# Peptides against a protein of PDB entry 8OXM: the designs that were tried, part 140

Target 1, 371 residues: chain A of PDB entry 8OXM
Amino acid sequence: FKAEFRLAGGVNLPKIIDCVGSDGKERRQLVKGRDDLRQDAVMQQVFQMCNTLLQRNTETRKRKLTICTYKVVPLSQRSGVLEWCTGTVPIGEFLVNNEDGAHKRYRPNDFSAFQCQKKMMEVQKKSFEEKYEVFMDVCQNFQPVFRYFCMEKFLDPAIWFEKRLAYTRSVATSSIVGYILGLGDRHVQNILINEQSAELVHIDLGVAFEQGKILPTPETVPFRLTRDIVDGMGITGVEGVFRRCCEKTMEVMRNSQETLLTIVEVLLYDPLFDWTMNPLKALYLQQRPEDETELHPTLNADDQECKRNLSDIDQSFNKVAERVLMRLQEKLKGVEEGTVLSVGGQVNLLIQQAIDPKNLSRLFPGWKAWV

## One batch from the design tools (peptide; made by RFdiffusion4, then SolubleMPNN)

Design b2_p16_8_s4 (from b2_p16_8, 8 letters changed)
Fold by OpenDDE base, seed 5:
Structure b2_p16_8_s4 (fold): chain B 371 residues (1-371), chain A 16 residues (1-16)
Amino acid sequence: as target 1 above (371 residues)
Amino acid sequence: SELDKELGLAIAKARE
């Protein structure tokens, strides 16, 4: 370990440490001291299993369809070492966080990221109609720029084209697997892009099994397929490569139903794997910037009095787990809204749901659906 | 999540 560390920022003040391995390779690591990394570790194992399934299929293997994984070493319930995703940037950082963000550089006359967020926060408690109207105004005055990521990073046209295809395949694979696993909270800070491969790395996997639907502001999209995400695919958008890669990924997932159900069942009943949404976590994920000051997680308060009979808690848990398994089975059968769909029909429905501005306008403003 | 904001900020600062 180097003696120097960098603070990553955030409330938990994670430490970025540089480590020289026994192989002489320098590896950056993120040391978190307060977050339960077990959920991330478990979900990385599930992604590795999905990658194994994708590698066994000739069509998905030829397309190099994989979910990018990172190493998670949980040290305790509140501490762990994340393999730092070296050479990755949050898509939000590239697009909107810095003064030199791509939206500001390429669209200097559009609304600022702050103006967009403010407008959507002002309507947060309003009707769905009012949210939709304001979202459309925001979208009109905040045009996508993510195409410039590959153009800035890959100056050679042949490399540029290859990397744009790698990006599109990565979005497709992660979107479909993320949908199957019910991965939520896909805001612009928890999706990283690799500056060398153009592949996405999904981080913070703490909202899984559709638990995003039970948030105070429910998630209304199956995955992130916002305008910038689509813009990064280039002129074909969601058509051609993206759609075909989604279909081939979905085909492998559906054909692996028994394996996926067995894996998820083991995880849902693992007493060490807390996947359930709790009220504090729900509040935390959808916390307003103004409310950051007072929620000291004094997690020590009176959890004593809700001696709801251990039997009722266990029955409630089992009923939620059964519902998750049932919904997973439906997805893997192509059952959507009571109808059995083909792979192409199911993928088409999911794409339409993910790009629908009515669904996007209903998301929590912190998700930044206009990006 | 906090993890993500932290990781995002960490990556930003690790690039400076």
Scores: peptide ipSAE 0.000, ipTM 0.325, DockQ to the pose 0.053
Fold by OpenDDE base, seed 1:
Structure b2_p16_8_s4 (fold): chain B 371 residues (1-371), chain A 16 residues (1-16)
Amino acid sequence: as target 1 above (371 residues)
Amino acid sequence: SELDKELGLAIAKARE
């Protein structure tokens, strides 16, 4: 390890350290403190298994369908080492950075990201109709610009086209795998884009197995397919390459049902894996304004209530695990809303749900569904 | 649990 470190930013002030491997290669590592990285490590293992399934299938292998992974070494419940995603930027940083974000650069007369957030926060406790109307006003005055990512990074037209296809394939693979694993919507800072490959890297996998649906503001989309995410695909949008890559990914996932169920079962019953989102965690995730760093939770919870709760916790845990496995099995059978769908029907339903402005308008405003 | 708070903090902080 080098003696020097950099701060990555964010509330935990994670330390970026350079490590020289036994192979003499320098590797950048992110040391997170006070973060439970076990869920991230587990989800990376699941993604590696999904990638193995995608590489075994001829149709998905020919399309180079893969979900990008990173190395996670959990050291404790509160500490771990991540391989830093070198050469990546958060899509939120590219799109809505206050100084030089793509929306500001390409659409200087549109609403600012702050104005959009303020308008949506003002209606957060209002009706679905009022949320939809304000969301449509925000969308009209905040037009997508993510097409410019590939145009800025890839000046050669042939390279630009191939990178836009790589992006579209990455979105498709991560969307379908993310839906199967119940990752839900993803905050724009939790989606990194590789500046060389145009592939997405999903970080912070702490909401999984449809736990986003039990948030105080429940998730209403199966995955993030917002206007900028779609704009990055170029003029074809969700049609053509994206849809076909979703269908081929879903086909591999459905045909691998037994393997995926077995993997998820082993992970859910791993005593090192606490995947349950309690209501307090869910509340905390949606009460934190982006700017308020400092709430020290004074955990003076008395020790004696903990022992009686353990047996009820274990029974509740097993019931929740069984429910997650049942819902995973339904998805892998193509069961949506009590109806068995074909791969094409299921993928179409998921795409329509993900792009529906009525669903997007109901999301937590902090997740910036207009971006 | 403490673990739920830590995961909540991790999720919230990787969203910043």
Scores: peptide ipSAE 0.007, ipTM 0.402, DockQ to the pose 0.085; fails the geometry check
Fold by OpenDDE base, seed 3:
Structure b2_p16_8_s4 (fold): chain B 371 residues (1-371), chain A 16 residues (1-16)
Amino acid sequence: as target 1 above (371 residues)
Amino acid sequence: SELDKELGLAIAKARE
């Protein structure tokens, strides 16, 4: 380890430490405090297993369908070392940073990211109809620009095209695997893009197994397929390469159902893997910027009173775990809303759900569904 | 191929 560290931005002030490995390679490490990295570590292992399944299939291997993974070493329930994703940027940082975001550079006459956020926060407690109307107004005055990411980074047309295909394949693979695992909280800061490969890296995997649906503002989309995500695919959008890569990924997942169910079953019953949504986590994930000041949880809340009868907790936990496994089995059989769908039918339904402005308008404003 | 059409469209749009 080098003696010097850098602070990464953010509330938890994570430390970036440079480490020289036994192989003589320098690696940046992010030391996170206060976050439970066990969930990230477990989900990275599941992604590695999914990648193994995708590499065994000839059609997904030829398409280079993979989920980008990073190394997580949990040290405790509240500390760990992450491999820092060097050469990645949050898609939110590229698109909607305060100073020089792509929306401001390419669309200076559109609404600012702040104006969009404000308009959606004003209607947060309103009807679904009012949310939809304001979301459509925001979308008309905030046009997508993510096509410019590949155009800025890759000036050679042949390289540009290859990187746009790599991006589209990465979105497809991560969207389908993310849906199967019920991965939530896919806001613009939890998705990084690699500046060299144009592949996505999903971080902060703390909302899994559809636990995003039990948030105070429930998640209404299977994955992030917002207008900027689609704009990055270029002219064909969700058609052609994206749809075919989703179908081939879903085919491999469905054909691997027994393996996936067995792995997820072991994880759901692991007492070291807390995947359930709790009220404090739900509050933190959907906290308003105005409320950030007061709710420093004083660490001294006595452990005493949450002796809820262990028996009722265990029975409730087991019933939730069984329900998660049943829903995972349904997804892997192509059962949607009580109907068995083909791979193409299931993928089409998921794409339509993810791009529906009625579903997008219902999301928590912090998710930034207009980006 | 369908890939060649996508490539041709992509090159055309990268020139605009």
Scores: peptide ipSAE 0.000, ipTM 0.268, DockQ to the pose 0.013
Fold by OpenDDE base, seed 2:
Structure b2_p16_8_s4 (fold): chain B 371 residues (1-371), chain A 16 residues (1-16)
Amino acid sequence: as target 1 above (371 residues)
Amino acid sequence: SELDKELGLAIAKARE
């Protein structure tokens, strides 16, 4: 480890530490404090298992459908080292950086990212109708620009086309696997893009098994398929390559039902894997930027072991775990809203839910559904 | 900070 560290932005002030490996290569490492990186480590193992299933199937292997994984070394319940994905950038940093974001560069007459955030925060406690109207106004005045990522990074037209396909495949694979696992908190800082491969790296995997639905502002989309995410696919949008890759991923997941259920069951009952949403975590995830100044860091999560009788905790936990397994089984059978769907029908429903401006308008403003 | 102590301990343990 080098003696110098950099602070990454954000509430927890994660430290970027450079280390030299035994191979003599410098690797950046992100040291998160206060976050339980055990969740990320477990979810990376699940992604590796999903990748194994996708590699066994000829159609998904031919399409190179994989989820990008990273190494996680949990050091404590509150600290760990992420292998910093060298050559990745948060999608949010590229799109909505305050000084030189792609929206400001390519759409200088649109609303600023700050204006969009402010408008959506003003209606946060309003009706769904008012949220929808303001979201539509924001979307009209904040047009997608993520197509320019591949155009800036890949100047050769043949390379550009290959990388746009790699991006589209990565979005499709991560969207379907993320839906099956019930991944939440897919804001633009939790999704990195590799500047060389154009593949996505999903980080901060602490909201899983649909626990995003029990947040103070419930998550209303199965995965992130916002206008910029779609714009990065190019002129075909969600049609063609994306849809077919979603269908082929969903086919493999549904055909692997027994394996996936067994794996998730083991994880849900792992006493070292706290996947349940707690009130402090919910408050942290949906904290307002204005409230960042007043929350003194003294809320140690450990002190509110309210002596709930161990028996009542275990019974409540078991009922939630059973409900998660039942919902996972439904997804893997194609049961949506009490109806059994084909793979194509299920994928179509999920795409429609993810792009619906009514669903997007209901998300927490920090999720930045207009990006 | 307490975080720097935890980080220092965690780095020390990761060096063993």
Scores: peptide ipSAE 0.000, ipTM 0.347, DockQ to the pose 0.034

## One batch from the design tools (peptide; made by RFdiffusion4, then SolubleMPNN)

Design b2_p17_1_s1 (from b2_p17_1, 11 letters changed)
Fold by OpenDDE base, seed 4:
Structure b2_p17_1_s1 (fold): chain B 371 residues (1-371), chain A 17 residues (1-17)
Amino acid sequence: as target 1 above (371 residues)
Amino acid sequence: MDPLLAEMGKAIAALKE
């Protein structure tokens, strides 16, 4: 390893290190501390499986439908090494960087990202109606700009068109696979875009199996399909290529039900894989920037009293695992809200849920549903 | 056994070592 490191942005300040392999090749790696990368590693394996299923199907293979993966090596329950996604940028960095973000560059008269966040934070504890009204005001004064990503990176019109299609396909594949795995909404910093391929890379997979629904502010969307995500698809938005790629991905997932269920079952009952949401993780994921100061984890609280009977914990865990498997089976059967839907019907419902301003307005403001 | 399931089972087992 080189002696020098760089800090990646974000709350956990992961260390970017360069290493020279035994093959003499330099490799950039991301070292996360205080983070459990086992879930990321497991989800990457599930994504590789989904990719194999998508490559076996002629229609999805012809469309090059894949979810981008990266290497994860968990070193402990609180540390690991990730492959650095070279040539990627967080969509949040491109869109809402305070200095040079695309919103500021292309829409200088719109609300700042800070103003939008402030307005939505002020109504966080208010009614759904008040949240919706403020969200609509924010959306009206913060117009999407993500179309400019492909326009900046791909100057040739034919390349631009191809890359916009690659982006749209990547969003579709990751949205449906993400829905099946219950990844929910994705923080704008946890979605990388490849500057060469226009494909998305989903990182920090700490919320899976619909555990986002049990957060203090529950998730209300099946996946991130915000206005900027849609704007990157161009004029057709969610119609045409995106919808068809979602349908073809969903078709492969539903036709692979037994394989998916078996794998997820093995993962859910793996005693080494903690996928459950705990209160500390929930607080961390929805922490306010203002609350960063005082949570010194002086939780030297003696581990003694949380000996709730191992039996009750195990029974509660098993019931949660069973519920997750049941819900996964429902999704793979096209059961939504007690109704069996066709692939097209299910995909349509999911798209409508994901783009509904009422659902988006209810999301945790820290995840910036207006972006 | 699907070769994919076998490969995933090996990959999961290798994460337990």
Scores: peptide ipSAE 0.005, ipTM 0.385, DockQ to the pose 0.021
Fold by OpenDDE base, seed 3:
Structure b2_p17_1_s1 (fold): chain B 371 residues (1-371), chain A 17 residues (1-17)
Amino acid sequence: as target 1 above (371 residues)
Amino acid sequence: MDPLLAEMGKAIAALKE
């Protein structure tokens, strides 16, 4: 390790350290304190397994379908080391940065990101009909610009086309893998984009196994497929490459159901792996100031001496774990709303759910569903 | 046992130590 460190900023003041490996390569690392990295570490291992399954299949290997991973080493329940995702930027930082965001640069006459947020916050406690009307007004006056990411970074037309294709494949793979695992909290700061590869890196994996559905404002979409996410794919949008990559990813996941179920079962019954949503974590996720680029500290549940009878906790936990496993098995069989769907039918349903403005308008304003 | 399951079981066990 080098003797010097830098501060990354934010409330938890994470330390950036540089280490020299036995291979002589310098590697930057982020040391987090007051954060539980166990869930991130577990989810990264599940992503690595999904990548192994995708590499074994000829059709997904030819398409280079992969979910981007980073190294996580939990050191305690409240500390760990992350690999620094060098050359990545949050999609929110590129799109809606207050000073030089792409929306402000390319659409200066549209509503500001702040005006959109304010309008959606004003209707947060109102009816679904009122939320939908205001969301449609916001969307009409805040047009997508994420196509300009690849255009700014890749000036050569052949490279630009290849990188837009890499982006579209990355969105498809991460969306389907994320849906199978029930990954939530996919706001614009929890999704990084690599400035060299145009691939997405999903961070802050603290909402999994559909626990986003039990938030005070429940999640209503299977993954982030908002207007800017679609705009980054170019003129074909969700059709062609994206749809085919989703179908091929879903086919591999469904054909690997026994392996996926066995691994998730071992994780759900691990007494050291708290994946359940607690009330304090739920409040923290939906009370944050929406503009804080801050590393999301997972509130560890340890400080609630709720003297629940140990027997009632264990029985309630086991019933939740069984329900999660049953729902995972249904997804991997293509069972949606009690109906068995083909891979194409299931992927189509998920795309329609993810792009439905009625579902998007119901999300917590901090998710920024108009971006 | 699938070699992948055995390797993952070892990786999960190494996170418990």
Scores: peptide ipSAE 0.005, ipTM 0.394, DockQ to the pose 0.021
Fold by OpenDDE base, seed 2:
Structure b2_p17_1_s1 (fold): chain B 371 residues (1-371), chain A 17 residues (1-17)
Amino acid sequence: as target 1 above (371 residues)
Amino acid sequence: MDPLLAEMGKAIAALKE
């Protein structure tokens, strides 16, 4: 390891370190502290298994459907090392950077990212109707620009087209697998884009198995399919390539039901895998920027005091695990809202849910559903 | 046991060490 480190931004101030491998190559790594990387590590293993399933199927293999994975090495319950995704940028940094974000560059007459955030924060405690109206006003005055990512990075038209296709496939694959696993907290900083491949890398996998639905502001979408995400696909939007790749991914997942259920069952009952949402984590994930000053929750998990009877914790855990498995089984059978859907019907429902401005308007303002 | 499950079991076990 090199003796020097850099700080990454964010509350936990993760350390960027450089190491030289036995091959003489420099590799950047991210050291997170005060964060349990075991969930990220486990979810990366599940993604690798999903990739194996996708590679076994001829139709998904031909389409090169894969989820981008990174190496995670948990060091403790509160620390670990992540592979630095070299050549990636958070989609939020590209889109809504305060200084030189794509929205400001390409749409200088639109609302600023700050104005959009402020408007949505002002209505955060209001009715769903008021949230919807303000969200629609924000969307009208904040038009998507993510098409420009591929246009800036890939000047050759043939390469540009190939990379836009790679992007669309990556969004489709990660959206469907993310939905099956109930992956939440898909805000614009938790999704990286590779500047060379145009593929997405999903990071911070700490909200899984639909635990985003039990947040103080529940998650209302199955995955991130916001206007900028769609704009990156080009003129076809969610139609054509995206839809077909979702359907083919869903087909492989549904045909792998027994394997996926058994994997997830082993994970859910693993005593070292804390996938359950706790109140402190829920508060942290939906903390207001205005509240950043006071509550550093020192997640001193040493507050032993909530010794709720081990029996009641275990019974509550088992009941949550059973419900997660039941819901996973329903998804893999195509059961949505008590109805058995075809792969195409299920994918269509999920797309409609993900793009519905009523669902998007209800999300926590920090999720930035207008981006 | 499915080879994939056996591989997952090993991967999970390696996350416990």
Scores: peptide ipSAE 0.007, ipTM 0.474, DockQ to the pose 0.021
Fold by OpenDDE base, seed 1:
Structure b2_p17_1_s1 (fold): chain B 371 residues (1-371), chain A 17 residues (1-17)
Amino acid sequence: as target 1 above (371 residues)
Amino acid sequence: MDPLLAEMGKAIAALKE
């Protein structure tokens, strides 16, 4: 290990370290403290399995449908090492960086990212109708620009087209697998884009198995398919390549039901894997930027008093695990709202739910559903 | 909404007050 480290920013102040391997190669690593990486590690294993299923199927293999994975090594319940996703940038950094974000560069007369945030925060406690109206005003005055990512990075038209196709396939694959695993909406900082491949890397997988529905502001979308995400696909948007890649991914997932259920069952009952939403984690995920100062979790170890009988905790956990498995079975059977859908019908419903401005307007404003 | 998810959501909301 090199003696020097850099900070990656954020509340947990993860440390970027450089390590020289026994092969003489330098490898950048991210060391997280005060964070449980076990969930990330587990989700990476599930993604690897999904990738194996997608590679076995001829139609998904021909389309190169894959989820980008990274190495996670949990060291303790509160620390671990991640592979540094070299050559990636958060989509939020590209889009809404305060200094040189693509929205500011390409749409200087639109609302600033801060103005959009402020407007949506002002209506956070308001009716769904008021949220929808303000969201529509924000959307009208904050036009998507993510098409410019591929245009900036890939100057050759043939390469540009190939990379835009790779992006669209990556979004489709991650959206469907993310839906099956219940990842929900994804904060724009937790979606990385590879500057060479145009593929997405989903990081910080701390919300899975539809636990986003139990957040203080429940998730209302099956996956992130916001206007900028769609804009990156180019003029066809969600139609054509994206839809077909979603359908082919969903087909493989549904046809692999037994395998997926068995894997998820093993993970949900692993006593080393706490996938349940901790109340403090839920608060943190939907914290306001202004509230960052006061939550020193002085988790004094001495609140012994929640000796809720271990038996009642275990019974509650098992019931949640069973419900997650039942919902996973429903998804893999194409059961949506009590109706069995075809692959095309299910994918269509999910796309419509994900792009519906009524659903998007109800999301937590901190997650920037207008981006 | 799942009753247990709704109860967890209420418990989380009550920690925000």
Scores: peptide ipSAE 0.006, ipTM 0.418, DockQ to the pose 0.054

